# Designs tried in a protein design run: peptides against a protein of PDB entry 6PSE. Part 39

Target 1, 78 residues: chain A of PDB entry 6PSE
Amino acid sequence: PSEEEEYARLVMEAQPEWLRAEVKRLSHELAETTREKIQAAEYGLAVLEEKHQLKLQFEELEVDYEAIRSEMEQLKEA

## One batch from the design tools (peptide; made by RFdiffusion4, then SolubleMPNN)

Design b2_p13_7_s4 (from b2_p13_7, 5 letters changed)
Fold by OpenDDE base, seed 1:
Structure b2_p13_7_s4 (fold): chain B 78 residues (1-78), chain C 78 residues (1-78), chain A 13 residues (1-13)
Amino acid sequence: as target 1 above (78 residues)
Amino acid sequence: as target 1 above (78 residues)
Amino acid sequence: DPIYQEFLEKFNE
């Protein structure tokens, strides 16, 4: 039997005291996993913001670079 | 009473059939939340890689910009 | 979860 089938059988044959303990255990794990999910999302949002700021700086530098490149090109053609 | 205290009372007074259903519900939510946590982590890593590639491009452009700027400065001083 | 949903939305932009 799969681990899932074995667990299902355990739940079906369990006494109320074990079932209450299992509800408590699963509730705790769900709370911890939810916190970890939120932390991962918060970190992802922070990196997205950092990337966005870097993109803006890059685009500004591209504009400045093209201005100097164009001026230099004109000087070489004269 | 808090929602937590009310839920705790519900679990303590519940019949085995309700407890088994609650174990199944919590197991399902835990599985979904775990998948979402993993997905958020994977997306965060993807954004980090995008930011890293953008940083490399930015640094390359800075080098090229400084080279042209320096050449232009020398031409103006001559 | 609002924070998780916000991240998914911004990631897909």
Scores: peptide ipSAE 0.584, ipTM 0.876, DockQ to the pose 0.976
Fold by OpenDDE base, seed 5:
Structure b2_p13_7_s4 (fold): chain B 78 residues (1-78), chain C 78 residues (1-78), chain A 13 residues (1-13)
Amino acid sequence: as target 1 above (78 residues)
Amino acid sequence: as target 1 above (78 residues)
Amino acid sequence: DPIYQEFLEKFNE
């Protein structure tokens, strides 16, 4: 049987004291995993904002670069 | 009593059939939350890579911009 | 979770 099937059998055959302990264990793991999920999402949002700010700076530099390039081209063709 | 204390009391007084159902519920939620945590982490890493590539492009443009700026300054001062 | 959903939405933009 698969690990999942073996676990399911264990739950079905378990005594109440084991079941209560398992509920406590799973509740703790769920709370911890939920916190970690939120932390990962918060970090992701922060990186997205950083990338956006960098993109804005890049676009500003592109505009400045094209302005100087155009000016230099005009001077060289005159 | 707090919600947590009330839940703890419920678990202590519950019958085996309720406890088994609660184990199943918590197991399902834990599996789902774990999948979401992993997905969030993977997406965060992808954004980090995108930001890094953008940073490299920005630094290349800065070098090119400074080269043209310097050339133009030299021509104007001559 | 609102934070998780916000991240998913912005990531897909």
Scores: peptide ipSAE 0.584, ipTM 0.876, DockQ to the pose 0.978
Fold by OpenDDE base, seed 3:
Structure b2_p13_7_s4 (fold): chain B 78 residues (1-78), chain C 78 residues (1-78), chain A 13 residues (1-13)
Amino acid sequence: as target 1 above (78 residues)
Amino acid sequence: as target 1 above (78 residues)
Amino acid sequence: DPIYQEFLEKFNE
């Protein structure tokens, strides 16, 4: 039998005391996993913001670069 | 009483059938939350990689910009 | 939760 099938059988045959303990265990794990999910999302948001700021800086530099490149080309051709 | 206290009381007074159903519910939510946590982590990693690539491009452009800027300065001073 | 949803939304923009 799979672990899942064994677990299902355990739940079916369990006494109320075990079931209450299992509810508590699962509730705890759910709370922890939820916190971890939120933390991952918060981190992701931070990185997104950093990437956005970097992109803005990059675009500004591209504009400046093209301006100087164009001026340089004009000077060399004259 | 807080919702947590009310829930705790419910678990203590519940019949085995309810407890088994609650174990199933919590197991389902835990599985879903776990998938979401993993997804958030994967997305965060993807954004990090994108930011890294952008940073490399930015640094390359900075080098090119400084080269042209320096050459332009020399031409103007000569 | 709202933070998780916000991240998903912004990630997909």
Scores: peptide ipSAE 0.586, ipTM 0.877, DockQ to the pose 0.971
Fold by OpenDDE base, seed 2:
Structure b2_p13_7_s4 (fold): chain B 78 residues (1-78), chain C 78 residues (1-78), chain A 13 residues (1-13)
Amino acid sequence: as target 1 above (78 residues)
Amino acid sequence: as target 1 above (78 residues)
Amino acid sequence: DPIYQEFLEKFNE
């Protein structure tokens, strides 16, 4: 039998005291996991914003670079 | 009474059938939330890598830009 | 969760 099947059997055969304890355990784990999920998402959002700002800086530098490149090319053609 | 206190009372007064159903519900939510947490972490890592690659490209462009800037400055000083 | 959903949405943009 799989661990899942064994757990299901345990739940079916459990006394109320065990079940109440299990509800408490699962509630705690769910709360912790939810917090961790939110933290991961918040961190991800922060990194996305940082990446976006970096992209803007990169695009600005590309414009400046092409301006100088063009000026240099014009001087070489004269 | 807080929602937490009301829920605690519900658990204490609940019959085995309700408790088993609650264990099943919480187990499902925990599994789902765990999957979401892992997914968020994976996505966060992907964004970090994208940001890192963008940073490398930005630094390369900065080097190229400064090279042209320096060349232009030298030509203007002659 | 709204924060989680926002992250997923922005990640997929």
Scores: peptide ipSAE 0.586, ipTM 0.877, DockQ to the pose 0.977

Design b2_p13_8_s1 (from b2_p13_8, 10 letters changed)
Fold by OpenDDE base, seed 1:
Structure b2_p13_8_s1 (fold): chain B 78 residues (1-78), chain C 78 residues (1-78), chain A 13 residues (1-13)
Amino acid sequence: as target 1 above (78 residues)
Amino acid sequence: as target 1 above (78 residues)
Amino acid sequence: SADALLEEFREKF
């Protein structure tokens, strides 16, 4: 049987004391995993914001660059 | 009592059938939360890569811009 | 909440 099936059987045949301990264990792991999920989401949002700011700076520089490029082109063609 | 204390009492006084159901519930939530955590981490990494590529493009444009700017400055001072 | 943050991240991604 798969590990999942074996675990299911263990739960089904377990005594109340084991079941209570398992509830406690799972609750703890869920709390930790939830915290880690939050941290991952917060980090991702921070990086998104940084990327957005960088994009704005890039677009501004592109505008400035094209302006100078165009001016230079005009001068060279005169 | 706090919700946590009430829950702890519920677990302590619960019948085996309830405990098995709670183990199943918590296992499901843990699996789901774990999946979401992993997904968030993957998204974060993707954004980091995109940000990195954008930074490289930005730095390249800065070099090009400074070159043209310097050339333009020299021409204006001649 | 954790779910709200995750959803916000998904929307902005």
Scores: peptide ipSAE 0.244, ipTM 0.850, DockQ to the pose 0.961
Fold by OpenDDE base, seed 5:
Structure b2_p13_8_s1 (fold): chain B 78 residues (1-78), chain C 78 residues (1-78), chain A 13 residues (1-13)
Amino acid sequence: as target 1 above (78 residues)
Amino acid sequence: as target 1 above (78 residues)
Amino acid sequence: SADALLEEFREKF
């Protein structure tokens, strides 16, 4: 049987004391996993913001580069 | 009493059938929250990679920009 | 709040 089937059988055959302990365990794990999910999302948003700022800097440099390139081209044509 | 205290009392006084249902509910929520956490982490990693590639492009453009700037400066000094 | 943050991240991604 799969681990899932074995676990399901355990829950079905368990005494109330085991079930109460399992509720406590699962509640704790859910709380921790929820906090970790929040942290992952917050971290991702921070990286997105950093990428956005870098993109703005890149686009600004592109404008400056094209300005110099164009000026140099004009000087060469003269 | 706090919601946590009320919930704790409910768990202590609950019948086995309610406890089994609660184990099932919590297991389901834990599984979903875990998937969401993993997904958020994967998205974060993808954004990190995109930011890294953008950084490489930015640094390459900086090199090209400085080359043209230096060349133009030399032409003006002559 | 956790779900709201995750959704915000998904939207901006």
Scores: peptide ipSAE 0.242, ipTM 0.850, DockQ to the pose 0.967
Fold by OpenDDE base, seed 3:
Structure b2_p13_8_s1 (fold): chain B 78 residues (1-78), chain C 78 residues (1-78), chain A 13 residues (1-13)
Amino acid sequence: as target 1 above (78 residues)
Amino acid sequence: as target 1 above (78 residues)
Amino acid sequence: SADALLEEFREKF
């Protein structure tokens, strides 16, 4: 039997005291995992914002670069 | 009493059948939340990599921009 | 709001 099947059997044969303890354990793990999920999402959003700001700066620099490049080309050809 | 205290009381007074069902419910929610956490982490890593690549491109453009700017300045002053 | 934050992240990604 798989670990999952063994666990299922354990739950089926367990005494109420064990079941209560297991509910407590699972509740705690769920709470922790939920906090970690939130943290991951918040961090991801922060990085997305940073990336977005960087993209804006990059696009602005591209415009400035092309302007200077064009002017330079005109000066060299004149 | 808080919802947490009420829930704790429910667990203490619950029959084995309810407790087994609750273990199953919590296990399912934990599994789902865990998958979501992992997904968020994977997205975060992907965004970080994209940001890093964009940063490299930005830095390259800055170098090119400064080179042209410098050359332009020299041409104008000559 | 855990689900809401995750959904927002997914949408912006």
Scores: peptide ipSAE 0.244, ipTM 0.851, DockQ to the pose 0.961
Fold by OpenDDE base, seed 2:
Structure b2_p13_8_s1 (fold): chain B 78 residues (1-78), chain C 78 residues (1-78), chain A 13 residues (1-13)
Amino acid sequence: as target 1 above (78 residues)
Amino acid sequence: as target 1 above (78 residues)
Amino acid sequence: SADALLEEFREKF
């Protein structure tokens, strides 16, 4: 049987003391995993904001670059 | 009592049928939360890579911009 | 909340 089927059988055959311990274990793991999920999301949002700010700076530099390039081209054509 | 204390009391007083249902519920929530955590981590890595590539492009543009700026400055000083 | 932060991240991504 699959690990899932074996686990399901274990749960069905388990005594209350084992079940209470399993509830405690799963609750702890869920709390930790939830905290880690939050941390991953917060980190991702921070990186997104940094990327957005960098994109704005890049676009401003592109405008400045094209302005100088155009002026230089005008001087060369004169 | 706190929600945590009330929940702990519930688990201690619960019958096996409720405990089995709770194990199933917690297992499901843990699986979903784990998947979401992994997905958030994958997104974060993707954004980091995009930010890194953007930074490289920005640095290349800065070099090109300074080259033209310097040439323009030389022409103005002549 | 955890779910709200994850959803915000997904929306902005």
Scores: peptide ipSAE 0.242, ipTM 0.850, DockQ to the pose 0.961

Design b2_p13_8_s2 (from b2_p13_8, 8 letters changed)
Fold by OpenDDE base, seed 1:
Structure b2_p13_8_s2 (fold): chain B 78 residues (1-78), chain C 78 residues (1-78), chain A 13 residues (1-13)
Amino acid sequence: as target 1 above (78 residues)
Amino acid sequence: as target 1 above (78 residues)
Amino acid sequence: SADELLEKFRELL
């Protein structure tokens, strides 16, 4: 049987004391995993914001660059 | 008592049938939360990579811009 | 897109 099937059987045949301990264990792991999930999401949002700011700066520089490039081209063609 | 204390008491006084159901519930929630955590991490990495590529492009443009700017300045001062 | 990712992260919080 798969590990999942074995675990299911263990739960079904377990004594109350084991079940209470398992509830406690799972509750703890869920709390930790939830914290980690939130942390990952917050980090992702931060990076996304940084990327957005960088994109704005890039677009501004592109505009300035094209302006100078165009001016330079005009001068060279004169 | 706090919700946490009430829950702890419920677990301590619960019948095996309830405990098995709670183990099942917590296992499911843990699996979902774990999946979400991993997904968040993957998204974060993707954004990070995109930000990195954008930064490289920005730095290249800065170099090109400064080159043209300098050339233009020299021409204007001649 | 950035907007899509933004929503995905918000959904996880």
Scores: peptide ipSAE 0.351, ipTM 0.853, DockQ to the pose 0.160
Fold by OpenDDE base, seed 4:
Structure b2_p13_8_s2 (fold): chain B 78 residues (1-78), chain C 78 residues (1-78), chain A 13 residues (1-13)
Amino acid sequence: as target 1 above (78 residues)
Amino acid sequence: as target 1 above (78 residues)
Amino acid sequence: SADELLEKFRELL
């Protein structure tokens, strides 16, 4: 039997005391996992914003670079 | 009473059938939340990697830009 | 895209 099937049988045959303990365990794990999910999402958003700002800076620098490159090229050709 | 206290009382006084249903509910929510947490982590890692690559490109461009800027400055001063 | 990722993170909050 799969672990899932075995667990399902445990739940079906469990005494109320075990079930209450399991509810408590699952509630705790859910709370922790939820917190971790939120933290991961918040961190991801922060990194995404940083990347976006960096991208803007990069694009601005590209424009400036191409301007100087073009000017330099013209000077060399003259 | 707080919602937490009310819920705790529900769990303590609940019949086995309710407890089994609650275990099932919590298990499902935990599985979903876990999936979402993992997804958040994966997305965050992807963004972080992209940001890192962009940072490297930006730094390379800064070096190239400063080189051309310096050359241009020297030509203008000569 | 950054926009798509932004929405994905927002959906998780």
Scores: peptide ipSAE 0.350, ipTM 0.854, DockQ to the pose 0.160
Fold by OpenDDE base, seed 2:
Structure b2_p13_8_s2 (fold): chain B 78 residues (1-78), chain C 78 residues (1-78), chain A 13 residues (1-13)
Amino acid sequence: as target 1 above (78 residues)
Amino acid sequence: as target 1 above (78 residues)
Amino acid sequence: SADELLEKFRELL
């Protein structure tokens, strides 16, 4: 049987003391995994904001670059 | 009592049928939360890679900009 | 897009 089927059988045959211990274990793992999920999401948001700020800086530099390039081109054509 | 204390009391007083249902519920929530955590990590990695590529492009543009700026400055000082 | 990713992260919080 699959691990899932074996686990399901274990739960069905388990005594209350084992079941209480399993509830405690799963609750702990869920709490930790939830915290890790939230941390990953918060980190992702921070990186997105940094990327957005970098994009704005890049666009400003592009404008400045094209201005100087255009001025230089005008001087060369004169 | 806190929600945690009330829940702990519920688990201690619960019958096997409730405990089995709770194990199933927690297992399902853990599986879903684990998937979401992994997704968050994957999204964060993608954003980091995009930010890194943008940073490289920005640095290349800075070099090109300073080259033109320097040339323009030389022409103005002549 | 950045907006799509933003919403994906917000949905996870």
Scores: peptide ipSAE 0.354, ipTM 0.854, DockQ to the pose 0.160
Fold by OpenDDE base, seed 5:
Structure b2_p13_8_s2 (fold): chain B 78 residues (1-78), chain C 78 residues (1-78), chain A 13 residues (1-13)
Amino acid sequence: as target 1 above (78 residues)
Amino acid sequence: as target 1 above (78 residues)
Amino acid sequence: SADELLEKFRELL
């Protein structure tokens, strides 16, 4: 049988004391996993902001580069 | 009493049938929350990669910009 | 896109 089927059987055959302990365990794991999910999402948002700032810097440099390139081209044509 | 205290009392006084249902509910929520956590991590990694590629492009443009700037400076000094 | 990812992260919070 699969681990899932074995676990299902365990839950079905378990005494109330085991079931209460399992509820406690699962509640704890759910709380921790929820915090970890939120942390991962917050981290992702932070990286997105960093990428956005980098993009702005890149676009600013592109403008500066094209300005110098154009000036250089004009000097060569003269 | 707090909601946590009320819930704890409910778990302590509950019949086996309710406890089994609660184990099932919590297991389901844990599985879903775990998937969401993993998805958040995967999204974060994707953003990190995009930021890294953008950084490489930025550094390449900086090199090109400095080359033109230096050439322009040399022409002005002559 | 970055905007799509932003919304995905917000949905998880």
Scores: peptide ipSAE 0.351, ipTM 0.853, DockQ to the pose 0.122

Design b2_p13_8_s3 (from b2_p13_8, 8 letters changed)
Fold by OpenDDE base, seed 5:
Structure b2_p13_8_s3 (fold): chain B 78 residues (1-78), chain C 78 residues (1-78), chain A 13 residues (1-13)
Amino acid sequence: as target 1 above (78 residues)
Amino acid sequence: as target 1 above (78 residues)
Amino acid sequence: SADALYEQFKAQF
């Protein structure tokens, strides 16, 4: 039997004391996992913002580069 | 009483049938939240990679920009 | 709140 099937059987055959302990365990793990999900989302949003700022800097440099390139071309063609 | 205290009392006084249902509910929510956590982590890693690639492109453009700037300066000073 | 933040992040993709 799979671990899932074994667990299901355990829950079906368990005494109330075990079930109460399992509710407590699962509640704790759910709270912890929820916190971790939030942390992952917060981190991801921070990286997105950093990438956005970098993109803006890159685009600004592209403009400056094209300006110098154009000026250089004009000087050479004069 | 707080919701947490009320819930704790409910768990203590609950019959086995309710407890089994609660184990099932919590197991489901834990599985779902775990999946969401993993997905958030995957998204974050993808954005990190994109930011890294953008950084490499930015650094390459900086090199090209400085090369043209230097050449321009030399032409003007000649 | 936790779910809202997650959905906000997910919406960026």
Scores: peptide ipSAE 0.323, ipTM 0.857, DockQ to the pose 0.828
Fold by OpenDDE base, seed 1:
Parts: sequence; structure tokens; C-alpha cells
Structure b2_p13_8_s3 (fold): chain B 78 residues (1-78), chain C 78 residues (1-78), chain A 13 residues (1-13)
Amino acid sequence: as target 1 above (78 residues)
Amino acid sequence: as target 1 above (78 residues)
Amino acid sequence: SADALYEQFKAQF
């Protein structure tokens, strides 16, 4: 049987004391995993904000660059 | 008592059938939360890569901008 | 909440 099937059998045949311990274990792992999920989300949001700010700066520089480029082009054509 | 204390009492006094159901519930939530954590990490990495590419483009534009700016400055001073 | 933050992050994609 697969590990999943073996685990299912273990749960089905387990004594109450083991089941209580397993509930405790799973609760702990769930809490830890939930914390890690939140941390990943927080980090991702921070990076998104940084990218957004960088995009704004880039767009501003593009405008300035095109202005100077256009002026230079006009001077060279005259 | 707190919700945590009440839950702890529930687990301690529960019948085996309830405990098995709780193990199943917690296992499901753990699997789901784990999947979400991994997905969040993948999204974060994708955003980091996008930010990195944008930074490279920004730095390239800065170099080009400074070149034109310098040329324009020289022309105005002559 | 933790779940709300996660959903907020996911919503950006």
C-alpha cells in the first residue's frame, strides 16, 4: 500500500492516546505552516511595492529621456 | 477559558471517532496550507525576477540618458 | 488576518 493508505490504516486502528498526540502534532505543523505562508505573502507584497516604485521611476526617466532625445534630434536636423 | 483551552479540553475528552475525524480535518488543512505556501513562494520569486529585469532596463536607460545629457551640456557650453 | 493577507497577495496576479 501507498504511504497514504498506510497512514489511513494507522489512524483507523490507533488508540485514543495516539490520536490525541497526532491531533497535537498536526495542529503544531499547521500553525507553523500558516506562519510561513503569511511570511511569504508579506515578502511578496513588499517586492510588489518595490517593483511598482521602480516602474514609476523608470517611466519618469523615459519621459525625460525622450524630451532630450527629441531636442537633440531637432538640433542635428537644423 | 480561552478558545485554545476549550479546544484542548475537547480533544482530551473526545471519543475516538471524533479524534479520527479531527486528524482527517487537520491533515486536509495542512495539505492545503502547504500548497498555498509553496504557491506564494513561487509568486514571490516571479515578482523578484520581474523586478530584476526592470532594474536592468532602468540602469541601461540611465546610462543612455547621461550620455545624451552630457552631450547636450557640452553643446550649450560651446 | 493571515488568510486575508495571503488572498491580497494572490489577487496581485
Scores: peptide ipSAE 0.327, ipTM 0.857, DockQ to the pose 0.887
Fold by OpenDDE base, seed 2:
Structure b2_p13_8_s3 (fold): chain B 78 residues (1-78), chain C 78 residues (1-78), chain A 13 residues (1-13)
Amino acid sequence: as target 1 above (78 residues)
Amino acid sequence: as target 1 above (78 residues)
Amino acid sequence: SADALYEQFKAQF
């Protein structure tokens, strides 16, 4: 049997004391994992914002660069 | 009593059938939350890589811009 | 909520 099937069998045959302990264990792990999920999301959002700001700066620089490049090109053609 | 205390009381007084159902519920939520956490982490890493590549491009453009700016400045001073 | 934040992040992709 698979690990999942074995675990299911264990749950079915377990005494109340074991079941209560398992509920406690799972509740704790769920709480931790939920907190970690949220933390990962918060971090990801922060990085997204940083990337967005960097993109804006890059686009501004591109505009300035093209302006100077164009002016320089005109001077060279004269 | 707090929600946590009320839940703890419920678990203590619950019958085996309820406890088995709760184990199943918590196991499912834990699996789902774990998957979501991993996905969030993967997304975060992808964004970090994109930001890094953008930063490299920005730095290259800054170098090129300063080169042209400097050349243009020299021409204007002549 | 906790889930709302996660969904907001996921929605950026």
Scores: peptide ipSAE 0.326, ipTM 0.857, DockQ to the pose 0.897
Fold by OpenDDE base, seed 3:
Structure b2_p13_8_s3 (fold): chain B 78 residues (1-78), chain C 78 residues (1-78), chain A 13 residues (1-13)
Amino acid sequence: as target 1 above (78 residues)
Amino acid sequence: as target 1 above (78 residues)
Amino acid sequence: SADALYEQFKAQF
């Protein structure tokens, strides 16, 4: 039998005391995993914002660069 | 009583059939939340890599910009 | 709010 099938049998044959302990265990793991999910999302959003700001700076620099490049090119061709 | 205290009382007073159902519910939510956590982590890594690549491009452009800016400044001052 | 934050993050992709 698969581990899942064995676990399912354990749950069906378990005494109330074991079941209560299992509810407590699962509740704890769910709370921890939920917190970790939130932290990952918060971190990801922060990095996305940083990337967005960097992109804006990059685009500004591109405009400035092309302006100077064009002026320099005109001077060299004259 | 807090919601947590009320839930704890419910678990202690529950029949085995309710407890088995609760184990099943919590197991499902844990599996789903775990999948979401993993997905969030993967997305976070992807955006970090994109930000890193953008930073490298920005730094390259800064070098090129400063080179042209310096050359232009020298021409204007001569 | 936990789910809302996750969905907000996911929506950026």
Scores: peptide ipSAE 0.328, ipTM 0.858, DockQ to the pose 0.907

